# Ledger of designs, part 10: peptides against a protein of PDB entry 3KDP

Target 1, 230 residues: chain A of PDB entry 3KDP
Amino acid sequence: PFLIFIIANIPLPLGTVTILCIDLGTDMVPAISLAYEQAESDIMKRQPRNPKTDKLVNEQLISMAYGQIGMIQALGGFFTYFVILAENGFLPIHLLGLRVNWDDRWINDVEDSYGQQWTYEQRKIVEFTCHTPFFVTIVVVQWADLVICKTRRNSVFQQGMKNKILIFGLFEETALAAFLSYCPGMGVALRMYPLKPTWWFCAFPYSLLIFVYDEVRKLIIRRRPGGWVE

## One batch from the design tools (peptide; aimed at target 1 C183 P197)

Design b1_p11_3 (made by RFdiffusion4)
Pose (drawn by RFdiffusion4):
Structure b1_p11_3 (pose): chain A 230 residues (1-230), chain P 11 residues (1-11)
Amino acid sequence: as target 1 above (230 residues)
Amino acid sequence: SFFDFLLDFFS
C-alpha cells in the first residue's frame, strides 16, 4: 500500500497506526500458536541439521512469504479498498491522482465519479473506512495463512487440525478485529470505523486461493520429491 | 440490519 501511495498517487489504503495492529494485535496469538505443532515424521531419524547450510530462514522461504503467498494476500487487500471506494462512488480510475488534492484540507469540493462533492473529514472518514477493512481482508487472508504455515509437507488432511490452540488464535484474531472496529472508540482512537456486512467477505476468494495454492504445492513435492517444486 | 445490530450491541 505505502508502495503504490507513491506510484498511482492514490489515497493511502493502509495506514501506519493500522499496521501495528497486525503483528502486535491480531497476529501475535496465531503465531505463538504454531510453536505447539506436532511433527511430520520421525525427526529423530534424520541426520542433524548443518549450521552452515540449511539455515532457519532462507532463499526458498523468503521466495514464499514475500514472493508468493505474500502477493496473493495483497491482491486481496487492495481489491476491497477498490470496493469500499467504488461502492461509495470513487470508481477506481478516478483515483489515480486524488492524493495530491485529496489529502488537501482546504479543497473541500472534490469530484467523485458522479459529481458529488466531498469535504475533508467527509472523505477521510472513508479513507479510514478504507484502512479498517484492509486491516481485515489482511486478517481474513491470515486464516488461510495460519493454516498452511502449519505444515510444510503434509496436506492439512494428512496432518489435520488437532492444534486446539491455533484454532483459538483464529477465533481471537478475527474477533479482535471486529472489536477493534465496532467499539465506540476505535474510530476516534485508531481510524477504525464500523463495517457493513457485505464488507468482510471480500478477501474470501483470496483466502481460499492462498489455501488451494499451498495445498497443491505440497502435493507436487510428495509426488516428485527431488523435483523442481521442492 | 446486522450493521445496526452490531452498533447497538457495542453501544

Design b1_p11_3_s1 (made by RFdiffusion4, then SolubleMPNN; from b1_p11_3, 7 letters changed)
Fold by OpenDDE base, seed 4:
Structure b1_p11_3_s1 (fold): chain B 230 residues (1-230), chain A 11 residues (1-11)
Amino acid sequence: as target 1 above (230 residues)
Amino acid sequence: SLEELLLELFA
């Protein structure tokens, strides 16, 4: 997200504080929960892995899978960002290169895609209005990510939600997202303005996409052991 | 610059 902000020179989609809240607040408990995930039922039935070849393959595959999931998460966040800005008159194409003028306090006549002029304060309100939904979008997408990361091979439906710590992590990150989104003063303290409840659903298609993608991947792995998709 | 952005975000 931040790289695209720099490269495309778009208004800041996600504040540094929100990034820190994601990395430290929403990701920490889930990451710990994954460390305590119960072994897959089939792990004990698997032939001993070749310690030399299978570790390297697994690390590469894990890195690729997390990379792909991370890209889908970013896409979900940016989708929410672009939708909010579009609803406020800023179409995605118009945002390209707009950052310089957007962040200039002395320019109070930045035009949107429809010729409406925006003051610096109005622009910052819209920007901060994007931060909260972007954050919430990441949290909602992380629900799917956390659920799919519980297992390597088994479907979530097969393995089930047995890890209480993971379940707690899902509630914790959701509670944190709700707190940051709706607690009075967060707009001033964290530049996270209150979120309309409808924006919680904006990420659901992406969460579903991640879920379906991983379930299909796992299905392929189960049907074709030793395939390139592992 | 990234530094200016960081300064603006934390100022």
Scores: peptide ipSAE 0.015, ipTM 0.469, DockQ to the pose 0.030
OpenDDE base, seeds 1, 2, 3, 5: peptide ipSAE 0.015, 0.013, 0.014, 0.005; ipTM 0.426, 0.445, 0.504, 0.398

Design b1_p11_3_s2 (made by RFdiffusion4, then SolubleMPNN; from b1_p11_3, 7 letters changed)
Fold by OpenDDE base, seed 5:
Structure b1_p11_3_s2 (fold): chain B 230 residues (1-230), chain A 11 residues (1-11)
Amino acid sequence: as target 1 above (230 residues)
Amino acid sequence: DLFELLLKLFA
């Protein structure tokens, strides 16, 4: 999000505080829960990793985690961001280069795509109104990300949802996200303004896309062992 | 996300 904020000069889509809430709040328990996942049924049919030649973090893992899944997560967040700003009169094309005027406290007549003028205070309310739904969008796509991380090769339907700690993690991250979004005073403390409950559904297509994409990937690996997708 | 946090703290 911050890279696009710099390159496109758009209003800040995700605040530093919201990033901190993801990294230290919502991601910690889910990540730990993966340590309790059962081994895949075919693990003894795989060749052992050579510790001298095979890296733990290889290019394939980086490509999947950051290049594919991470990009789908980012797209989900930006989709929510652009929809909220469009509903407030700022179309995506109008946001390009707007950051300089948006962040200037002395400019109180920034025009939207329809010629309405916005004060600095009004603009910051809209910006902080975007931060919470972006954060919630990341949590919703993380549900799918966590579930797909249960296995490397087997389908989630083959593995099942037997890890009680992972299930607890999904509820914990969701409850924490709801608390941070709706608890009184979070707007002042964290600059996280409450969102309409309907905004939780904006990420669902992207969460489903992550899940379907990974299940298709795993299906290809099972049908064609040793392919470039493995 | 941590990288973006660090970039924002130093920007």
Scores: peptide ipSAE 0.012, ipTM 0.521, DockQ to the pose 0.027
OpenDDE base, seeds 1, 2, 3, 4: peptide ipSAE 0.011, 0.007, 0.007, 0.007; ipTM 0.524, 0.426, 0.507, 0.478; seeds 2, 3 fail the geometry check

Design b1_p11_3_s3 (made by RFdiffusion4, then SolubleMPNN; from b1_p11_3, 6 letters changed)
Fold by OpenDDE base, seed 2:
Structure b1_p11_3_s3 (fold): chain B 230 residues (1-230), chain A 11 residues (1-11)
Amino acid sequence: as target 1 above (230 residues)
Amino acid sequence: SLFEALLEAFR
């Protein structure tokens, strides 16, 4: 998101503090929960791996898969960002190159896509209104991510949701997201203005996409062991 | 990890 912010010169979609909240807050407990995931049912049926060749290949492939998931997560956040700005009169194309004028406190007549002029204060309200939904979108997408990461090969439906710590992590992550989104003072402290509850649903299609993507990936791995998708 | 992937996506 930050790279796109710089390259496209768009208004800041996600604040630095919000990013830190994702990295240090919402992701920690879920990540730890994965350490307590039960072994896959087929783990004992696997042949011994060559530690020199198979490890490197698998790590590379896993990193690529997770990289792709990360891109989908970012797309979800940006989708929410663009929807909010579009609802406020700023179409995505109009945002390109707008950052310089957007961030200038002395310019109080920045025009939206419909010719309406926006004061600096109004623009910042809209910007900070985007931060919270972007964050929440990431959290909602992380639900799917956490669920899919509990297994490498088996479907989530095969493995089940037996990890109580993982479930706790999901609730903790959600509770933290709600706290950061709705606690008084977060707008000033974290530049996270309260969001309408409806914005929580904006990320659901992307969560589903990640889930489906990974289930399909795992299905391919099961059908073609040792393939490049592993 | 997903965390690392997320970090990379946010970079």
Scores: peptide ipSAE 0.013, ipTM 0.405, DockQ to the pose 0.028
OpenDDE base, seeds 1, 3, 4, 5: peptide ipSAE 0.000, 0.015, 0.006, 0.006; ipTM 0.341, 0.455, 0.430, 0.357; seed 3 fails the geometry check

Design b1_p11_3_s4 (made by RFdiffusion4, then SolubleMPNN; from b1_p11_3, 7 letters changed)
Fold by OpenDDE base, seed 4:
Structure b1_p11_3_s4 (fold): chain B 230 residues (1-230), chain A 11 residues (1-11)
Amino acid sequence: as target 1 above (230 residues)
Amino acid sequence: DLFQKLLELFA
């Protein structure tokens, strides 16, 4: 999100505070929960990793995590961001290069895509109105991300949802996201303004996409062991 | 400027 903010010079899609809430708040318990995941049924049939040649974090993992899943997550967040800004009169094309004027407190006549002028305060309200839904979108896509991370090869349907700590993590991150989004004073404390409950559903297609994509990937791995997808 | 913005985000 921040890279696109800099490259495209768009209004800040996700605040630093919200990023910290993701990294330290919503993602921590779910990530820890993966340590308690049950071994895959075929784990003992696989050759052990060679510690000298096989890295824990290899190019394939980086490609999958950052190049594929991370991009889908980012797309989900940006989709929500662009929809909210469009609903407030700022079409995506108009946002390109707008950052400089957007962030200037002395410019109180920034025009939207329809010629309406926005004060600095109004712009910051709509920006912070984007931060919470973007954050929630990330949490929702992280549900799928966490679930797909349960296994490397087996389908989630084969593995099942037996990890109670992971299930707890999903509820915890959701409850925390709801708390941060709706608790009175969060707009002042964290600049996280309340969002309409409907915005929680904006990420669902992307969560489904992540899930389906990974299940298809795993299916290919199971059908074609030693393929480039593994 | 970024630092100032970060400070403003945490203020």
Scores: peptide ipSAE 0.009, ipTM 0.506, DockQ to the pose 0.033
OpenDDE base, seeds 1, 2, 3, 5: peptide ipSAE 0.007, 0.007, 0.006, 0.008; ipTM 0.448, 0.415, 0.419, 0.437; seeds 1, 3 fail the geometry check

Design b1_p11_4 (made by RFdiffusion4)
Pose (drawn by RFdiffusion4):
Structure b1_p11_4 (pose): chain A 230 residues (1-230), chain P 11 residues (1-11)
Amino acid sequence: as target 1 above (230 residues)
Amino acid sequence: FDDFFDFLESL
């Protein structure tokens, strides 16, 4: 988001104070939760790991959290900023520029895609209404995430969901977001504004994509263990 | 659904 905010001079989809709600808020518990994960094989049957090679964090991993499942999380995140605005007037393209004027506190008269003229606090209360649900499609996608960052070889149907804590992290993570968006206050404190029902289910095809993609990966590997995918 | 979200707004 902050990257395109520079590219397409677009209204900032995800705000800063909004970001310290991911890893400090919703994300904390779900992550703590993996540490409670049983194995995937006789680990005490493999030679010891090797401090020089096979590191904790590596190429093959960053190529996944950033290069892959990372992007698919954003395509879902933007897609609803694109919806929050068009369902409220600003059909996408009439966005490729606004910021310069948009962020102006004096230009209270700005054309949308119909003619309607918006003030400042009038349209910002939509910009923050844009954060509030980017902050969701992110939590929504992190369901499909928290469930494939569960295993690294086994299909979820081979390992199952016996992690009666990780599941809590879900119910928490999600509900926490709702409370962070409906309590009389989170708006005037966090730029968090209540959402309309249709609004939550945005990232859903995307969460389910992240899900399906990861499952198919693992399969390939287990069918071709020395092959390219692994 | 509306009733559920109205309930949340009441908190």

Design b1_p11_4_s1 (made by RFdiffusion4, then SolubleMPNN; from b1_p11_4, 9 letters changed)
Fold by OpenDDE base, seed 5:
Structure b1_p11_4_s1 (fold): chain B 230 residues (1-230), chain A 11 residues (1-11)
Amino acid sequence: as target 1 above (230 residues)
Amino acid sequence: LEELLAALKAL
């Protein structure tokens, strides 16, 4: 989010408050729940890792976590951001370079893509109205991310959904996301304005994409062990 | 956090 905000000079897609709500709020209980996951059925058939040669964090893990899944999550958030701004009159092309005028408190006549003028207060309401759906989008794609993290090699359908703490984590993060989005006073306290319930569905294609992508990856690993995908 | 945001916006 911040890299594109700096490079493209667009209005801030995701605030620091919303990032903290993800990292310290919605993501903690789900992450802890993975410690209670049942071992994969084939784990005792695998050779132990060599602690002298094999790193715990390797290039493949970094590529998968940050380069693949993290990029799909970011694309989902940005998709929601661009849709909301477009519905409010700001087309994606018009947002390029707009940050300078957008964040200036003394400019009250910033034009949208249709020639409508926006005051500073109106622009900030729209910006903070984007932060909450971006946050909710991250929570929805995290459902898929958490589910795919249950296994390294086996399909989720082979592992099943037997971890009750993980299921609790999915409900907890969703309930917390709804609380932060809709509780009275969150707009003042956290700059998290209420979102239309329809915005929850904007992330579903990306959540499905993450799930399908990882299941295909795991299928390739099972069929061709020792490939670059492992 | 608002000060941090203001500092990030001033960059």
Scores: peptide ipSAE 0.006, ipTM 0.357, DockQ to the pose 0.025
OpenDDE base, seeds 1, 2, 3, 4: peptide ipSAE 0.005, 0.000, 0.006, 0.006; ipTM 0.379, 0.347, 0.383, 0.396

Design b1_p11_4_s2 (made by RFdiffusion4, then SolubleMPNN; from b1_p11_4, 8 letters changed)
Fold by OpenDDE base, seed 3:
Order: structure tokens, then sequence, then C-alpha cells
Structure b1_p11_4_s2 (fold): chain B 230 residues (1-230), chain A 11 residues (1-11)
């Protein structure tokens, strides 16, 4: 999110408070829940990791986490962001380089793509209106991310949903996201304005994409052991 | 600086 904010100089797509709510709020219980996941059925068929040669965090894990899944999550969030701004008169091409004028408190006549002038206060309302749906989008794609993280090679359908702590984590992160989105005073406290319920569904295609992508990846690994996809 | 740090946390 922030890399695109710097490179493209667009209005802030996800606030720092919302990022803290993800990192400290919605991700914490799900991440802890993975420690309670049952071992994969084939785990005893694998040789023990060599602690001298095999890193816990390897290039494959970094590529999967940041290069693949993290990029799909970011695309989902940015899709929601661009849709909201377009609905408010700011087309994606018009947002390029707009940050400097957008964040200037003394400029009260920033024009949208249709020539409508926006005061600083109006622009900040629209910006904070984007933060909540972006946050919720991340939570919805995290459902898929958490589920795919249950296993390295086996399908989720083979592993099943037996981890009660993981199921609790999915409900907890969703309940927390709803609380932060709709509780009175969150607009003042967290700069998170309420979202229309329809925005919860905006991320569903991306969540499904993550799930299908990982299941296909795992299927390829099972059919072609020792491939570059592993 | 705070805005910059906030931006770094948003990366």
Amino acid sequence: as target 1 above (230 residues)
Amino acid sequence: LLEFLEQLLAL
C-alpha cells in the first residue's frame, strides 16, 4: 500500500491507524492459531530440517508470502480504494500526483475528474471513507490467507477445519473488523468512518482467487514433487 | 517525521 502511495503520489489509501489495527488486532489471533494446527498427514514421511542448511524463512516462503499472496491482498485493497474514489468523482488517472495538493490544508479547491471542487475537510472525509473499506478488504482476504496457511502441501479439504482456535480467530477478526467499522466514535478515535455493508463483498473475488491459486499450487506440488513451484 | 513513520508502517 505505502509503496504505491510514495511512487504514484496518490491520496493515502490505508491509514497508519488502520494498519496498526491489522497488525495488532485482526492478524494476531489468527497467527497464534496456526501454532495449534494439526500436523499434515505426510509430515513423518519428510526428513527432519537440517538446522545448518535449511532456513525457517527461505526464498520460497518470502516469494509466497510477499511476492504472491501479499501482492494479491494489496491489489484487492487498491481495487476497493479506486472504486470508492471513482464513485466520489476521482478517477484513478487523476489521483496520480494529487497527494501534495490533497494533503495541503490551505488548498480548498482541489478539482475532481469532473471539475467539482473539494475542500480540505471534504477530501479528508473521502480519504477516511476509503480507509475502513480497505481495512475490511484486508480482513476478508486474510480469511483465505489463514486457511491456505494451514498446510504446506496438502489441500485444505484433506486437512479439514478441525483447529477450533483457528475458527475462533476467523470469527474474532471479523467481529473486531465489524466493531471498528460500525462502533460510534471510531470516526473520531481511529479516523475510520462507517462503510456500507456492500463493501464487505468487494474483497470476496480476491479472497476466492487467493484460495483457488493456493489450492492449484498445492495440487501441482503434489503431482510434480521437486518442481520449482515447491 | 510522524507522517513519514506512519507511511513506513503503511509499507
Scores: peptide ipSAE 0.011, ipTM 0.488, DockQ to the pose 0.025
OpenDDE base, seeds 1, 2, 4, 5: peptide ipSAE 0.008, 0.009, 0.010, 0.009; ipTM 0.420, 0.472, 0.501, 0.484; seed 2 fails the geometry check

Design b1_p11_4_s3 (made by RFdiffusion4, then SolubleMPNN; from b1_p11_4, 8 letters changed)
Fold by OpenDDE base, seed 4:
Structure b1_p11_4_s3 (fold): chain B 230 residues (1-230), chain A 11 residues (1-11)
Amino acid sequence: as target 1 above (230 residues)
Amino acid sequence: LEELLQALLSL
């Protein structure tokens, strides 16, 4: 998100406070819950990892986490961001290079794609109106990410949802996201303005995509052990 | 971490 903000010079898609709420708030309990996941049924049939040659975090894991799943999550967030800005009169093409004028408090006549002028205060309201739905979008795609992280090889349907701590984590992150989004004063305290309930559904296609993508990946791994997809 | 949080909240 922040890299695209710099490269494309678009209005800030996700605030630092919202990023912190993700990394320290909504992601912490879910991440810890994975430590309590039951071993996959085939784990004892696999050769033990060689501690001298095999890293816990390898290039394949980094590629999967940041290069694939993380990219889909970012696309989901940006989709929500662009939809909100488009609904407020700012088409995606108009956002390119707009940051400089957008963040200038002395410019009170920034035009949208339809020629409507926006004051600095109005622009910041729209920006902060994007931050909360972007945050919620990340939480919704993290449901899928957490669920797919339950297993390395087996389908989630084979593993089942038996980890009570993980289930608790899903409820906790959702409750925290709702609290941060709708609690009175959060707009002032965290610059997280309340979102319409419909914005929660904006991420669902991406959450489903992540889930389906990983289940297909795992299916390929199960059918073709030692393939490049592993 | 708390100082970092406060710094981030002050922005």
Scores: peptide ipSAE 0.010, ipTM 0.494, DockQ to the pose 0.031
OpenDDE base, seeds 1, 2, 3, 5: peptide ipSAE 0.007, 0.005, 0.007, 0.012; ipTM 0.440, 0.377, 0.449, 0.523; seed 5 fails the geometry check

Design b1_p11_4_s4 (made by RFdiffusion4, then SolubleMPNN; from b1_p11_4, 8 letters changed)
Fold by OpenDDE base, seed 5:
Structure b1_p11_4_s4 (fold): chain B 230 residues (1-230), chain A 11 residues (1-11)
Amino acid sequence: as target 1 above (230 residues)
Amino acid sequence: LEEFLEALKKL
């Protein structure tokens, strides 16, 4: 989010406060829950890692986590951001380079894509209205990310949903996201304005895409051991 | 979490 904010000079899609709510709030219990996951049924059929040559964090793991899954998560968040701004009159092309005028308190006549003028206060309301749905979008795609992290090779359907701590984590992160989004005073405290319940569904296609992508990846690994996808 | 939220309210 922040890199695209700098490169494209768009209005801030995800605030620092919302990032902290993800990193310290919604992700902590889910991440800990993975420590309680059962070993995969085929683990004893795999060769042991060589501790001298094989890194715990390899290029393949980084590519999957940050390069593939992380990009799909970011696309989901940006999709929600662009839809909200478009519904408020700001088309994606018009947002490019707009940050300088958007963040200027003395400019009260910033035009949208339809020629409507926006005051600084109105612009900040719509910006902060984007932060909460972006945050919720990340939580919804994290459901899929957490579920796919249960296994490296086996399908989630083979492993099952037996980890009660992981299930608790999914409910906890969702409840926390709802609390931060709808609790009175969060708009003042965290600059997180309440979102329409319909915005929770905007991320579902991306969550499904993450899940399907990883299941297809795992299927390829099972059919072609030693491939570049492993 | 409550302490964190209170700290954020002071930011």
Scores: peptide ipSAE 0.006, ipTM 0.365, DockQ to the pose 0.047
OpenDDE base, seeds 1, 2, 3, 4: peptide ipSAE 0.000, 0.000, 0.000, 0.000; ipTM 0.292, 0.290, 0.317, 0.336; seed 3 fails the geometry check

Design b1_p11_5 (made by RFdiffusion4)
Pose (drawn by RFdiffusion4):
Structure b1_p11_5 (pose): chain A 230 residues (1-230), chain P 11 residues (1-11)
Amino acid sequence: as target 1 above (230 residues)
Amino acid sequence: FFSYIFESFFS
């Protein structure tokens, strides 16, 4: 978001104070939760790991959290900023520029895609309404995430969901977001504004995509263990 | 409190 905010001079979809709500808020518990994960094989049957090679974090990993499941999380994140605004007037393209004027506190008279003129606080209360649900489609996608960052070889149907804590992390993570968006306050404190029902289910095809993609990966590997995918 | 949340949600 902050990257395109520079590219397409677009209204900032995800705000800063909004970000310290992912890893400090919703994400904390769900992550703590993996540490409670049983194995995937007789680990005490493999030679010891090797401090020089096979590191904790590596090429093959960053190529995943950033190069892959990372992007698919954003395509879902933007897609609803694109919806929050068009369902409220600003059909996408009439966005490719606004910022310069948009962020102006004096230009209270700005055309949308119909003619309607918006003040400042009038449209910002939509910009923040844009954060509030980017901040969701992010939590929504992190369901499909917290469930495939669960295993690294086994299908979820081979390992199942016996992690009676990780599941809590879900219920928490999600509900926390709702509370962070409906309590009389989070708006005037965090630029968090209540959402309309249709609004939450945005990232859903995307969460389910992240999900399906990861499952198919693992399968390939298990079918071709020395092959390219692994 | 929950009435307010449901009114705001279904607004």

Design b1_p11_5_s1 (made by RFdiffusion4, then SolubleMPNN; from b1_p11_5, 10 letters changed)
Fold by OpenDDE base, seed 1:
Structure b1_p11_5_s1 (fold): chain B 230 residues (1-230), chain A 11 residues (1-11)
Amino acid sequence: as target 1 above (230 residues)
Amino acid sequence: LEELAELLFNA
């Protein structure tokens, strides 16, 4: 998110506080829950890795986590961001290079794509209105990310949802996201303004995409061991 | 960069 903010000079899509809420709030319990995941049914049929040569986290995992899944997550967040700004009159093309004028408190006549002028205060309200749905979008896509992380090779349908701590983590992160989004005073304290409940659904296609993508990946791995997708 | 820093600190 921040890289695109710099490169494209768009209004800030995700605030620092919201990032901290993701990294320290919503993601910790789910991540810990994976330590309690049941072993894959076929794990004992696999050859042990060589601890001296085989990294636990290899380039393929980094590519999957940061390159593939991370990009889908970012796309989900940006989709929500662009939809909100478009609904407020700022089309995606109009946002390019707008940051400088957007963040200038002395410019109170920034025009949207339809010629409506926006004061600094109005712009900041809509910006902070984007932060919360972006955050929620990340939480929703993290549901899929957490679920796909249950297994390396087996389908989630084969593994099942037996990890009660993981299920608790999903509820906890969702409850925390709802609390941060709707609790009175969060707009002042965290610059997280309340979002319409419909914004929760904006992430669902991306969450589904992550899930389907990983299930297809795992299916390919099972059918073609040693492929580049492993 | 200064504006960005200010934004990051004020956000």
Scores: peptide ipSAE 0.012, ipTM 0.494, DockQ to the pose 0.026
OpenDDE base, seeds 2, 3, 4, 5: peptide ipSAE 0.009, 0.018, 0.009, 0.008; ipTM 0.437, 0.531, 0.410, 0.460; seeds 3, 4 fail the geometry check

Design b1_p11_5_s2 (made by RFdiffusion4, then SolubleMPNN; from b1_p11_5, 10 letters changed)
Fold by OpenDDE base, seed 4:
Structure b1_p11_5_s2 (fold): chain B 230 residues (1-230), chain A 11 residues (1-11)
Amino acid sequence: as target 1 above (230 residues)
Amino acid sequence: LLELFEKLFNA
């Protein structure tokens, strides 16, 4: 998110506070829950990794986590961001390079895509109106991310949802996201303005995409052991 | 504290 904010000079899609809420709030319990995941049914049938040659975090894992899944997550967040801004009169193309004027408190006549002028205060309201749905979008795509992280090779359907701590983590992160989104005063304290409940569904296609993508990947790994996807 | 962080990042 922040890289695109810098490169494209768009209004800030996700605030630093919301990022901290993701990293320290919503993701912590889910991440810890993975330590309690049941071993895959075939794990003992696999050769042990060579500790000298096989890294726990290899280039392939980094590529999968950051290069693929992370990009899909970012796309989900940005989709929500662009939809909200478009609904408020700012088309995606108009946002390019707008940051400088957007963040200038002395400019009170920033025009949207339809010629409507926006004061600094109004712009910040719509920006912070984007932060909460972006945050919620990340939480929703993280459901899929967490679920796919349960296994390396086996389908989630083969592994099942037996990890009660993981299930608790999913509820906890969702409850926390709802609390941060709807609790009175969060707009002042966190600059997280309340979102319409419909925005929770904006990320669902992306969560489904992540899930399907990973299940297909795992299916390929199972069918073609030793492939480049593994 | 969160307001403080926000002020620091908005500066």
Scores: peptide ipSAE 0.015, ipTM 0.553, DockQ to the pose 0.035
OpenDDE base, seeds 1, 2, 3, 5: peptide ipSAE 0.008, 0.010, 0.014, 0.011; ipTM 0.425, 0.466, 0.477, 0.478; seeds 3, 5 fail the geometry check

Design b1_p11_5_s3 (made by RFdiffusion4, then SolubleMPNN; from b1_p11_5, 9 letters changed)
Fold by OpenDDE base, seed 2:
Structure b1_p11_5_s3 (fold): chain B 230 residues (1-230), chain A 11 residues (1-11)
Amino acid sequence: as target 1 above (230 residues)
Amino acid sequence: LLDLALELLLS
C-alpha cells in the first residue's frame, strides 16, 4: 500500500496505525496458532530437508507469500480503497498525483472527478474512512491466508479444521478487527472511522480467490510430484 | 511488515 502511495502519489490508503494493528494485533495469534497445526498425513513419507543446502525460507516460499498471496491481498485492499473514493466522487484516474494537493492543509478547494470542491477536513475524513475498511479487508483475506498455510501439499479438506488454536485465532482477529473498527473513540485515537457493515463483504471475493488459488496449486503439486510449483 | 518497514524508511 505505501509503495503505491509514493509511486502513484495517491491519498494514503492505509495508515501507520492500521498497519501496526495488522502486524502486531490481528496477525500475532493466528501466526502462533500455526505452530500447533497437525502434521500433514504424508509428511513422514518425505525426505528430510538438507540443512546445509536447503533454506528454511526459499525463493518459492517468498514468491508464494509475497509475490502471489501478498499481491492478491494488496489488490483486495486497493479495490476497497478505490470503491470508497469513487463513491465519494474521486475516480481512480483522478487520484493519480492528487496526494500533493490532498495533503496540503492550505488548499480547501480540491476538486473531485465531478468538479465538487473538498476542504482539507473533508478530504481527511474520506481518507480515514478508507483506512478502516482497508484494515478489515486485510483481516478477511488473512482468514484465507491462515487456512491455506495449514498445509503445503495436502488440501485443507484433507487436513481438516481440527486445530482449535487456529480457530480461536480466526475469532480473535475478527473480534479485534470489530473492536478497532466500532469501539467509540477509535476515530480520535487511531484515526479509524467506523465502517458500514457492507465493507466486510468487499474482501470476500479476494479471500475466495486466495483459497481457490492455493487449493489449485496444491492439487497440481499432488498430481505432478517434482514439478516446478513444488 | 514489509509495508510498515517501507513506511518507516520513507517517512
Scores: peptide ipSAE 0.166, ipTM 0.834, DockQ to the pose 0.024
OpenDDE base, seeds 1, 3, 4, 5: peptide ipSAE 0.041, 0.154, 0.100, 0.102; ipTM 0.759, 0.835, 0.806, 0.817

